# Peptides against a protein of PDB entry 3WG5: the designs that were tried, part 11

Target 1, 218 residues: chain A of PDB entry 3WG5
Amino acid sequence: LAKNIVYVAQIKGQITSYTYDQFDRYITIAEQDNAEAIIIELDTPGGRADAMMNIVQRIQQSKIPVIIYVYPPGASAASAGTYIALGSHLIAMAPGTSIGACRPILGYSQNGSIIEAPPKITNYFIAYIKSLAQESGRNATIAEEFITKDLSLTPEEALKYGVIEVVARDINELLKKSNGMKTKIPVNGRYVTLNFTNVEVRYLAPSFKDKLISYITD
Target 2, 218 residues: chain A of PDB entry 3WG5 as posed
Amino acid sequence: LAKNIVYVAQIKGQITSYTYDQFDRYITIAEQDNAEAIIIELDTPGGRADAMMNIVQRIQQSKIPVIIYVYPPGASAASAGTYIALGSHLIAMAPGTSIGACRPILGYSQNGSIIEAPPAITNYFIAYIKSLAQESGRNATIAEEFITKDLSLTPEEALKYGVIEVVARDINELLKKSNGMKTKIPVNGRYVTLNFTNVEVRYLAPSFKDKLISYITD

## One batch from the design tools (peptide; made by RFdiffusion4, then SolubleMPNN)

Design b1_p8_8_s1 (from b1_p8_8, 4 letters changed)
Fold by OpenDDE base, seed 2:
Structure b1_p8_8_s1 (fold): chain B 218 residues (1-218), chain C 218 residues (1-218), chain A 8 residues (1-8)
Amino acid sequence: as target 1 above (218 residues)
Amino acid sequence: as target 1 above (218 residues)
Amino acid sequence: GITPIRLG
């Protein structure tokens, strides 16, 4: 039986392979403890597409619900962060956060100019992000616009448009509001109804390695 | 028996989890074919430390020699690229390339300022990069200076200081000069003497996925 | 330096 335990972890900064390792570690710990869920406090300006896809896959393979919480106020799930959110079991945003701005780029030129991705790549990620939205029952049109219009949304907008499920000021409010919600994607092939009644909250800290990597990559 | 085949692949841009996937794919293909070696033409300004460490580990786990070739002229094995090189079975550089500049950073501030890593993180990577150099019989002092002094070296300097093994203008010269050299680290627990006599050169192209990811991440 | 590859 699932323990009435919820883990909370923070992932901040660029999405890279190190970020994948963080996700994997956190989810694994929560899985091992048969936690009701893990909440990832996410604040990212984006990152690498490959790492993002791996993270999405790791979330989808989770034995427990993975809740992405764009937190704290001022945080963003920008670019890669949006994909990760859309690939997760539940999305929450704190007031004053943002989601979107998903246009793939080839990089930055020496002058700081964005090198645009060729249409083929853009279209691939349009298809990909739409698939994430569709699979999770979220707004696929807005998901596309995250790319095509480089759209960024407030929590209220994202909620209104059916991109996210919860607006919450803190973990306690998040737990309260999400209690009884079904996951937007399956956990081990089943949609899980979240039970946050009398739940113990456990915070995970980055490992020494995680801290080291974050420092190097950010 | 190892086929007299050498694979050549290009890895360019930022080091991320996608880059790991490229390394893994390329090495796996070469392993499956029992290639004599794979040469990775590397041009990177750096990237994520976690991806870097995973790549290093993947190289160290290779069933065949992995040669890092900083190529073409103008290319660099900067930061993460240096770690990868130092973790490989043989390092070559083309004239006009560079290696080094390995100082870990936490990131860039909003004003573009480098956020310095705390000493603990710096020291971790000093220990790590020195271990790579030591294990490969390369200059550990210079490896440390890649961090402590953010040192960058020319091919001639790197060769002179015992950081790298070969300076070569092209693949053919690389094969010629490295023929008969022993790998600087073991392959399956054994130091391999490279045999590039009558070798077939096979070029690997990035997969569609690799191209897509590179476009997004770069 | 770590060049952050931003998707956006």
Scores: peptide ipSAE 0.049, ipTM 0.354, DockQ to the pose 0.255; fails the geometry check
Fold by OpenDDE base, seed 1:
Structure b1_p8_8_s1 (fold): chain B 218 residues (1-218), chain C 218 residues (1-218), chain A 8 residues (1-8)
Amino acid sequence: as target 1 above (218 residues)
Amino acid sequence: as target 1 above (218 residues)
Amino acid sequence: GITPIRLG
């Protein structure tokens, strides 16, 4: 029986234009092989808004389900990571991870203080994040509070409040728990029921370029 | 006679947090040697707002005059580069360079189209760029138009309209033309008259880290 | 020229 393939890749660090390239590469590989899904292990403190929006769009254009998995324990989907997650077909988190803290900022000052975003920027991203939540049937009120209250949630809280779909310790548990779930957004115009029975897990390694950029941006 | 030192360094590419580190390093070296000034040869298409603001602040905190020199021919001080220039003690441009195109954007979409900034973001940066122009005694109306009309100017136009102070083909011409000029913003609380008589020009090379990051971000 | 906004 032709084994259904699930790809797993890792994205770690700041969300940048290079991170978009990683997402694009990973999803493209999985699409080409007609994988059942791709799982992206995400650990990010945030990053660029433009890159984030591009990544969300790339996920939305995916021909296969893209699962964002906040992993490993200690990882976060902070700021831009939350947006990406909310834009994905399924969100999972490992115990000991976090999601939220989505307040837009202009950046950090020399003293390390946050440069606040103008109210219109904040309002734009409130509207944007709420849209992502609404489109995916996730908690739009909490999504807004990720910005307005700079809220961060545990996996258990996020699950309870309907921000995420799965809490899982590892890939195997994720596959087991998400098997039979419907994607929270359409895949090629249709909500897909995930089939993770008798799947082969294939890991995608970062390219040399990916590793180099990651090293420099850290 | 103790030769007055003028440092020259190059900053090329996107304005990022790493670019801030370059500015900081270069200015610090020049400060430590009590240089008469540092000239930063700038060629940038733009970059991050936060990094830009931090760079402007670092320039404003400089103990010595910081001259932004849009160089070589074909270079630009686009977007963030214009802000940095307007925040500096003196702006020079080489023939065949450009300045302006300061419209804030959220970034580029997958198709390469610009994601427009919300009006409040635009208004924030209008206020900011006008402030830089006003504080430096440069044309605040044109500074605003760099955003509202996405205006780009030649060196000759920029000089004519009072956006910049010098048009120069090379470092020697720059030193000659700027000799005796007052800084457009204070250095340590005082407007300084530049003294480029009998100066030694010292070039600062990019660090290995600078080169590596530049390579990766290109 | 792009002045990208940073999230977080």
Scores: peptide ipSAE 0.066, ipTM 0.449, DockQ to the pose 0.790; fails the geometry check
Fold by OpenDDE base, seed 4:
Structure b1_p8_8_s1 (fold): chain B 218 residues (1-218), chain C 218 residues (1-218), chain A 8 residues (1-8)
Amino acid sequence: as target 1 above (218 residues)
Amino acid sequence: as target 1 above (218 residues)
Amino acid sequence: GITPIRLG
């Protein structure tokens, strides 16, 4: 029997329009090969909401399961990364990673003070992040607190609270633990049971453009 | 001979006025006991610049060395955390942690777009972060790139580029490796050679207030 | 806009 293919790609750094391009490219490759899934190793401090929303949409429109894996140890799915994770088919975290801190701000004054987002923006993102959590059957209360409290969680906490599905040290453990799990959101309108019993793992390298962007933005 | 005391305290989450209070309390305790040093285990996605600047000032005014230790694995000294680290007497990182991503932004629009900081703000923080790096004898070019490129570094990269001084897996390794190092900025007007040959490690617990704040902000 | 890389 032909081995199911699982793609793995890394997305690191700021969430920007270029990050969208990376997601789009990676998912497209995996879709073209009718992969069992794509695992995105995510390490981000956050980024642009527009790019984030586009990424979430791209994930949700994926023909295959998109697993967000907060990896390696030391990585975070911070801010935009949390939204992306919550918009994905499955969230995994490596031990020692973090998720959360999603409070929208307008930025920093000359003195470095946070310019708080107006309530309308904060409320918009509260509604949005709660929607992502609810749609995925994840903890919407915690999702809200990622904003209202700027909450950050460990993998163990996130798992306990029903924010994420898997704590895994590496890809092999991730595949092992997520095998037989149902996607938390639909794939092409249906929830998919992941089958990682006989898989070939293929790593996708960043394109030259991806590398250049990462070099410029990082 | 009386054992030198090294205090260890954890600061996790958003950099806020409450985080300043934590730094102030912890450093004050260590000062009162004339500790050899205090190690702050830092894990932050960033925070408020005003709080950050106050923290940096508090560190620089410390009567004892303040070591910022990006810990545990998975932690980051992101944004404000980078500034704090650069303002400290010594920076250590655990393997799998990160430092950087310091670009000031005004925030996010309703559509989630980053509202870019005006050039005056960006330039202010460039000058500030470069000053911290220069004063500490650390890589000011990389410090600038933490903003201009929103750069994030691994411990190994940060060490290589002269951003940090120690890569250590735990407190014991940190003490071992930093023993005999000179502080990167003065303590009471003089550079101190750290002596961790015969030390008692004392862990400071967060106050009830600290826990409450962390609970609210996290 | 998702939580900026916090400055500060």
Scores: peptide ipSAE 0.041, ipTM 0.392, DockQ to the pose 0.269; fails the geometry check
Fold by OpenDDE base, seed 3:
Structure b1_p8_8_s1 (fold): chain B 218 residues (1-218), chain C 218 residues (1-218), chain A 8 residues (1-8)
Amino acid sequence: as target 1 above (218 residues)
Amino acid sequence: as target 1 above (218 residues)
Amino acid sequence: GITPIRLG
């Protein structure tokens, strides 16, 4: 029987190879303790596509549900963050957060201008993001528009359009609202009905390495 | 309790939007009947990236294990087929088949020559295919080389390198060898231990529409 | 080196 434990961890900043290490560490800890789920409080402006894809993959490998929670108010799951969310077992957003703006870029020019991705790259990511949405039974049309229109949505809009599953102000409301929901993608071989009845909430702290790298990349 | 039924369906030809419809139909039927698994006999030279990604997503959404079986002898899971396999719950290959050759191309010129994908596209697919391999606990280094070296492997090589899980001559041997194995990715929320003890094998026929489209695209 | 595709 799974322990009535829910882990909560925070991921903030650019999506990099180190962000993958953070996801991997956090999820591994939660797996080892047979937690009911892990909630990742996510605040990101975007990042690298390779790191993003690895993170999505790590989430989909999880032996337990990984819930992406765009938090706190003012945070975003922008660009790479949207892909990560769409790859997760459940998406929640706090009021005052945003999701979307997924247009791929090649980078920034020396003057700080965006270098646009060629159409072929854009189309690749359109296909990818639509795939993530379709797999999770989320709105693939909006997923496409996250790229084609560089669309960003409020939590209320995202919920309305079927991009996310929950709008919640805090962890308690998130647990309450998501209790009894099925994961949008499989966990370890069976769609899991989330059971947050009488759960213990445990917060995972960033490692020293996590803090150091965050400091170097900020 | 899941019925002791295993479905078998055949997917052959180019990976297109219609191939997605075939996967969706077959998996849906198997899901509705609470089958123990569906085995997709796959023979493809490749196809569209968008369709491929949608298929991977549909597989990962499945309420039951989807086993990709590169079959019959002489068949391949080439290009898009490799991605589909790497996205599945279990990969088997028959002796005399191949997997790999995943180098993305932009298409064919009017003279039939390959139009190479720009490095940016190639790298995107490297990241994507490595992600699929890592999620399923398969050899991500070889997955990368499926692109960077346009590598193709025999079933024996693929098994040896940890790209696939089973080499089997036919459905009976596949069921025998895979019995008791865990799926490499989750099914509906829990890694499933395959139970092929005393199963009924049911073959799904292509629809009339499937046959018609196959005829048009061949 | 191949510039990694960034998602902006």
Scores: peptide ipSAE 0.072, ipTM 0.343, DockQ to the pose 0.234; fails the geometry check

Design b1_p8_8_s2 (from b1_p8_8, 4 letters changed)
Fold by OpenDDE base, seed 2:
Structure b1_p8_8_s2 (fold): chain B 218 residues (1-218), chain C 218 residues (1-218), chain A 8 residues (1-8)
Amino acid sequence: as target 1 above (218 residues)
Amino acid sequence: as target 1 above (218 residues)
Amino acid sequence: GITPIRVG
């Protein structure tokens, strides 16, 4: 039986292979404890597509629900963060956060200009992001527009359009509002009804290694 | 017998898990062809420590020499890039490039201020970077100072101090100058004497996936 | 050079 435990962890910054390691570690800890869920407080401007895809896969392979919570106010699930969110079991956003802006780029020129991806790559990610939305029962049209229009949404817009499931000011409100919701994607082949009644909230800190990596890469 | 082939590939931008995939792919291709070496034209501001460490390990596991070439002029092997270079079989720099600035950070605050790593993390990376330098017969004192002083060096300085092996303007000069040099670390347990006499230079392009990932993460 | 695909 799942313990009445919910883990909360923060992932902030660029999506990289180190971010994958963080996701993996956090999810693994929560899995080991048979947690009811893990909530990832996400604040990212985006990052690498490969790391993003690996993270999505890791979330999808989770033995417990992974809730992406765009938090705190001012945070974003930009670009890669949107994909990760759309690949998760539940998406929540705090007021004053944003989601979207998913247009793939090849990078930045030396002059700071964006090097656009060729249509083939853009189309690949359109298909990918739409698949994530479709699989999770979220708005695939908006998912596409995150790329084609580089669309960014407020929490209220995202909720209204069926991109996300919850707008919440804090963890307590998130737990309250999401209690009884079914995960948008399966956990071990089953849609889980979240039970956040009388849960213990446990916060995970970045590991020493996580801290080290963040220091080096920034 | 190793073919008289040298591969050249470019790795630019943030060090992430996707960067690892690029390194892995490039090295694997060169290994499959029994290339004399692969030259990685590196231009990076740094990135994630985990990805960096994985890249270093992948280089160290290479069946062929991996030469890190900080190129073109204006490029840097900053932070994670320095670790990667110090973990490689040979380091070259083009004029007008830089190496160093390896101080680990936890990240950036919302105000753009650097969040410093705790001493424990800093010391871990000091030990790590010194080990890379020592194992490769490079200047471990300078390697430490890349962290403790956030030191950045010009190619001329780096060469003078014994951090790097070659200053070269282009691939041809690099091949010429490095011909007959021994790798600074073993390849399959042996220090290889580079033979760049009558070599065919083959350029590797990023894969479609590499391009896609770069677009998503940037 | 291979520009990493950055999704944002």
Scores: peptide ipSAE 0.079, ipTM 0.358, DockQ to the pose 0.237; fails the geometry check
Fold by OpenDDE base, seed 4:
Structure b1_p8_8_s2 (fold): chain B 218 residues (1-218), chain C 218 residues (1-218), chain A 8 residues (1-8)
Amino acid sequence: as target 1 above (218 residues)
Amino acid sequence: as target 1 above (218 residues)
Amino acid sequence: GITPIRVG
C-alpha cells in the first residue's frame, strides 16, 4: 500500500559520480517507503556525462516517479541537468530558473577555455538527448537545439515548447499542478498517474557524505 | 506502405564515436526505405561507454525495429556490445558467439592491466544495464551479473535465461525464427510484431568512411 | 575506458 508520502531532496552542484550516489540514496529511500513520488530539487551547472547517464538510468529504474524540479529561483538544470530532467518522470521548473545549454565538451583547457567535443561526440549527445525527449514525449527538436544552438529556456518557454510539464513556485504548487498528471516515462513499465491527494511531504537531508562531496566538487 | 525489406549491415570492432555514425547511417537508410527491420551483425569486444549509450539511443529512436545479431560464429557482443544488444528491439545470436563481460573499466594501465572503475561507476553501469534489461523485458539479474561477475553467456544460455530472443545460424534462420515476435522495446511507442513474410534481404555495405574508421580503431 | 566527457 503506497503511503501518501512525497519525498523532497536537494541535489546541487556539479554532476559527478558522487551525485549519482545522492540520487541513488534518495530514490532508494523513497522506494523503500513506497512513496508516491520523490521530487529532486535540482540546481546544477552540469558535470560529467557518465554520471549524468547513470543518474538518468537510476531515475528510469525507479520503482516510484522521480520528479526533477529545477529549484529554487535562479537554479538551473544546465547541461547534464537537462539530460537528467529529460530522463525523469516529470519535469518542473520554478520561475526564474533555466534549462538547456547541453553542448558536450571534452573539458576545459589550462586557460579555462572550452575544449570542444569532436563532432562525433556532439552528434552522440544530440542523438541521446533527442532520444530522452522522444521517449518521454517531450520536444525532441528543442532538445537537439539545447546542443546545436546551446539553447537555454525559461520555464515558461520550456513549458510552451513541451520540454517540461510544470511551472511551479514551490513544492506545494508543484504537487497541486502535477496531481493527476501521468508520468512522461514508465514506472515499472507503466505510465503512472500522480496522486498527490493528501500527501505528506518529507524532506530528505543530505548525508554527511553528500555534504562532503558537494563541498569537494564545488 | 512498408516495403517488405530487411536490411542487414555489419558493425565490427571497438565501439567508438565512429561506430555510432555507422549505426546512424545504417538505421537511417533502413528508415528511409521503410524497411521491416534492420539487422545489425555485431561483433565487438566492447569500447567506449559514451558511444555505446549513443548507439543504444539511436536504436531506441529508430522508426523501424533494429535487431542486433551477434554474428558470425566466434563473434561477441562483449561489454559495450551487450549494452547495445540489450537496448535493441531484438537480440539474436549465432551459435558459437558470446554476450556479456560488461564490467566497466577506466582503461588500461601502461602495462596493459585493467584500471578498475571506481565502485560508483560500476554501480552506475549496473543500474544502466539493469534498466536496459528491464525496459526490454529481459533478465535484469543476469544483466547485472554481466558486470558483477563479469559473466559471459553462450547463445543457448542467454536464450534460456531470457537475455536474448533468438538463436540463429544465419540471416535466413533469424528471419524465420523472429517472424511473428514482438519487439522487446517500442518502435514509435508501440511494440511491433515482426513480419518477415516474403521479405527481401538487402545488405548494406560499409562506406569508405566506415572502413577507414574500423581500420583506425582496430 | 570511460573517457570523462563533460556535458556542459
Scores: peptide ipSAE 0.112, ipTM 0.385, DockQ to the pose 0.256; fails the geometry check
Fold by OpenDDE base, seed 5:
Structure b1_p8_8_s2 (fold): chain B 218 residues (1-218), chain C 218 residues (1-218), chain A 8 residues (1-8)
Amino acid sequence: as target 1 above (218 residues)
Amino acid sequence: as target 1 above (218 residues)
Amino acid sequence: GITPIRVG
């Protein structure tokens, strides 16, 4: 029985145009090898809305399932990270991670204070995040509250409220728990049942460019 | 008569958080030396709205006049660059440059197509760009049309319509033409009359970090 | 660090 390949890659730091390039590269590699899935270990405090939306589109256009895994313990899918997760085929979180805090901001003032977004922008992102939740069959009410209440959830809460699909300590537990699950959004127009029996896990390293950018943006 | 110092620095490329750091560094150096002004030679296709707004705030908080100079010929103050210019104490353009094209976008799709901003976001930036124009005594109607019509103007048109203050071929001509002009926004709460008699021009070089970031983002 | 809007 030909071994199903699952790719694992890490994306850490602020969501930028370079983060899009990372997603694109990782997913492309996995697509080329007809992988069963790619797991992205995500740890982000947030970032740019444009990059976020492009990443969501790239995920939705993937020829294979893209699983967002908030990992390791202490990591977060904050702000833009939450949108990306909600746009993916499956969301998993490790114990001790968080998701949410999605209030759009215009940025930070010179003194580090947040410049709040006008209501019109906030309402746009409310509609957007709700659409992601609805399309994926996840909790749209909680998705809205990620903005309106700046809500952050634990993995246990997120699972309970139907925001995410899996809580897992590591890749092996994730594969075990997600085996037989259907993707929350289509892959090539079809909902796919994940098959992680007899899986070979392949780790993708960041490129030199990825490392350099991460170092500069950190 | 103590020579008035004018600093000149270049900012080229996409407007990002790193561009903010460049502006901040340049203006800080000029402030420390009590310069008569700093001239920023700007060439940008646009960039991030948050970085743009922060740059505008940094300019408005400057203890000295900040002059945006779209330079050299072939350069542009496109999109975010237009907002920055409209937020500055004085705008100059070299012949063969352009300003405008300020329609907010959510970004670029994978195929390079523009993702249009929803009307609510567009309307927010219309209000914002109009406020910058009004506060600086510049043409708010044209500022709006930079968005609604995605209008781009030549230096001659921009001057004629009251969007900019000076058309100049080089720094020397800029200093000559702007001598005796009042800043379009206050410096430390006061409109300042520029005095470029007996000026020493000092060029600021990009930092190593600036060079590296420019290389990576180009 | 929350989601800034891009101006084209």
Scores: peptide ipSAE 0.058, ipTM 0.516, DockQ to the pose 0.748
Fold by OpenDDE base, seed 3:
Order: C-alpha cells, then sequence, then structure tokens
Structure b1_p8_8_s2 (fold): chain B 218 residues (1-218), chain C 218 residues (1-218), chain A 8 residues (1-8)
C-alpha cells in the first residue's frame, strides 16, 4: 500500500524575505509530491511584518496541510513566529518551547531600546492576530494579549488556553497525536483530516542558498 | 414541522462603536432563538477600523450563520463594510449595489482632503483583508486590490471574481439561491449547510437607542 | 524608506 509521505523541514532565525523563500520552496516540494502534510520545525525570535504576512498567505494557499512545530526544546515561535503559527493548519509545540510576545515594534534605537509602534499600528496587528485566531478556531483573547500584554506561553498553557493543538516531544509523537485531527483552517476549501497511518517521513534539507543566507544574517 | 427561523435586520450608516452594539444585539437575538441564520442588510460608506474589527470578531463568534446582504439597490458595503462582509459566513449583493474601496485613511483634513495612511498601516490592512478573504475561500487578490487600487466592484463582477456568493434582488431570492450552500467560514467549528426550506422570516427593528443614535450621527 | 513594521 503506497505510504503517505510527510515532509519535515527546519526554519530557524529571523523572519525575512528569505524566510518566505524557504517556506515557499519547502511547501512547493511537498505539494508536488502530494504529501499528506509538511511539518515545519520553527525556531524564530521574530522578524519583519511584511515577510510574516506573505508567509501566512503562502501557508493558506498550500495544497497540503502545513503544520508548524515549535522545535527543538528551547526554541520559540516569538512575535512573527506566533502569527505564522496561528495562520497554519495545525500548531504543535515541544516541551520547553514558547509562543507569543507579539507586540509590534518599529525597531531598535541606537542604544538598543525598543522604538514603540504607534497605536494605529498596534491596533492593526491586534486585529490581524485576532482574525488569524478566530478563523482557525483558536483563542482570540489570548492572541490579543500576545500583543497587549506581550504575553508568552508555555506549550502546556498554550494547549490549555486553546492556542495550539498538540504538545509533542518529537516528530513521532506529533504524528501519533495529530493523526485523525482536522486541520484548523481549510486546505483547498476543505477541512482535511490528517492521516498519519503508515507514513514515510522525509526530511528536507536547506538549500545551499539557505545555508549561505543564514550565514550572512548571523 | 417546526419552521426554521431566519432573522433579517438592517444596519445603515457609518461603522462606529454603536454599529458594533447593533450587530451584537441582532446576532444575540438570533442566537437565543436558535435561528437558521441572520441576514444583515448592510449599507455603509465605511467607518472606524477598531469598530470594524470588533464586528468581524462578533460575527466569527456567532453561534449561527451571519449573512451580509448589501441592500437595497444603491447601497454599498464600502471600506469597513467590505471587511465585515469578507468576515461573514455568506455575502450577497443586490443588483445596483457596490463593494470595495477599502483604502485606509487617517481621516480628512480641514479642507476635506484625504489624509493618507502611512504605508505601514496600509500594509497592515492589506494583510488583514487578504487573510479574511483566504480564510473564507474568497478572492484574496481582489481583496488586496480593494486597497491598492481602491477598487470597487458591481455585484456581477464580485460574483464573477469569487468575492461574494450570491446576487439577489430581494430576501426571497437570497433565501432561494443560498439554500443548500455551505457557509464560507465555520459556525461553532463546523461549516454549516444553510437550510432555508420552509423558513419563517422575522424582521428585527432598530431599538429606540439605535434610532436615536442614527439621528444624532446624521 | 518606510521602516518595516517589525512584529516583535
Amino acid sequence: as target 1 above (218 residues)
Amino acid sequence: as target 1 above (218 residues)
Amino acid sequence: GITPIRVG
């Protein structure tokens, strides 16, 4: 019986235009091979809002489920990472990770202090993050507080409050726990029931370009 | 056989905090009576972004389908009205109405000229409106152009481009055409198939407070 | 240039 394929890829670091390219490449590969899903292991402190929104859009346009997995332990889906997660078909977190801290900023001053976003910008992102939460059936109140209180949650808290769907220690546990779950947003206009029975896990490596850009931005 | 109830209410004018109260009241009444749906006849030139986002959230939290109906002929779901529509379970328009023109503005100068929104704000609303479109399976490209080109569409164009679901001349035609359609977003976590067979239509009147505020703001 | 809004 032809094994269902699940792809796993890693995205680490700042959310930039290049991060969009990574998401696009990974999802495209998985789409072309008609994978059951792609799991993106995400570890990000945040990044650019424009890139973030483009990534969310790319995920929403995916022909297959995109699962955001905050991994490994110690990783975070901070700021832009939270938005990306909330825009995805399923969110998982490993123990020892975090999600939240979504307060928009204009940047950092020369002294390293945060330049606060104008209220209009803050309100925009409040609306945006709440919409992502609502459309995915996740906790919109907490989503708002990710901004207004710059709230960060543990996986256990996030699960409890209905921000995420799964806490899993590794890919195997993630597949086991998420098997039979419906996507929180539609895929090609339909909610998809995940089928991870008899799956082959395939890991996608970063391209040479991915490695180079990561090196340059570090 | 107990007739299904469909509520119809009218919301006209600027989108404000009071408009939120109207939406909340109308939807609450329909929820309490376990209506099959509520149809909101909407005619708005736009309004406040904060109120708009709250209204979208209230619609998304509804226990019953909320159908936005741009009505009567000559009416528009302009600016904030478009966002509200895109956040709803189904959009209908009457012939001779319009939708779009979503470019955010900061307001009007003393001379009546438009104060342009900073690019950051514009980009925020681009992301927001695209997310509403994507989550509802509607045309996100056109949604973006509602802002970037300040695009306005006729009902026929909007239907053709997949912005809306129904063109209907009146409530009866709307019920007939939308019968058997699935909501474009979930209700209580499920896509609902609309059942308008053997329905009783009940009209909700504006409250005294609604009338008073409308009078004050005119 | 418009300072890109960073989300946190």
Scores: peptide ipSAE 0.099, ipTM 0.357, DockQ to the pose 0.206; fails the geometry check

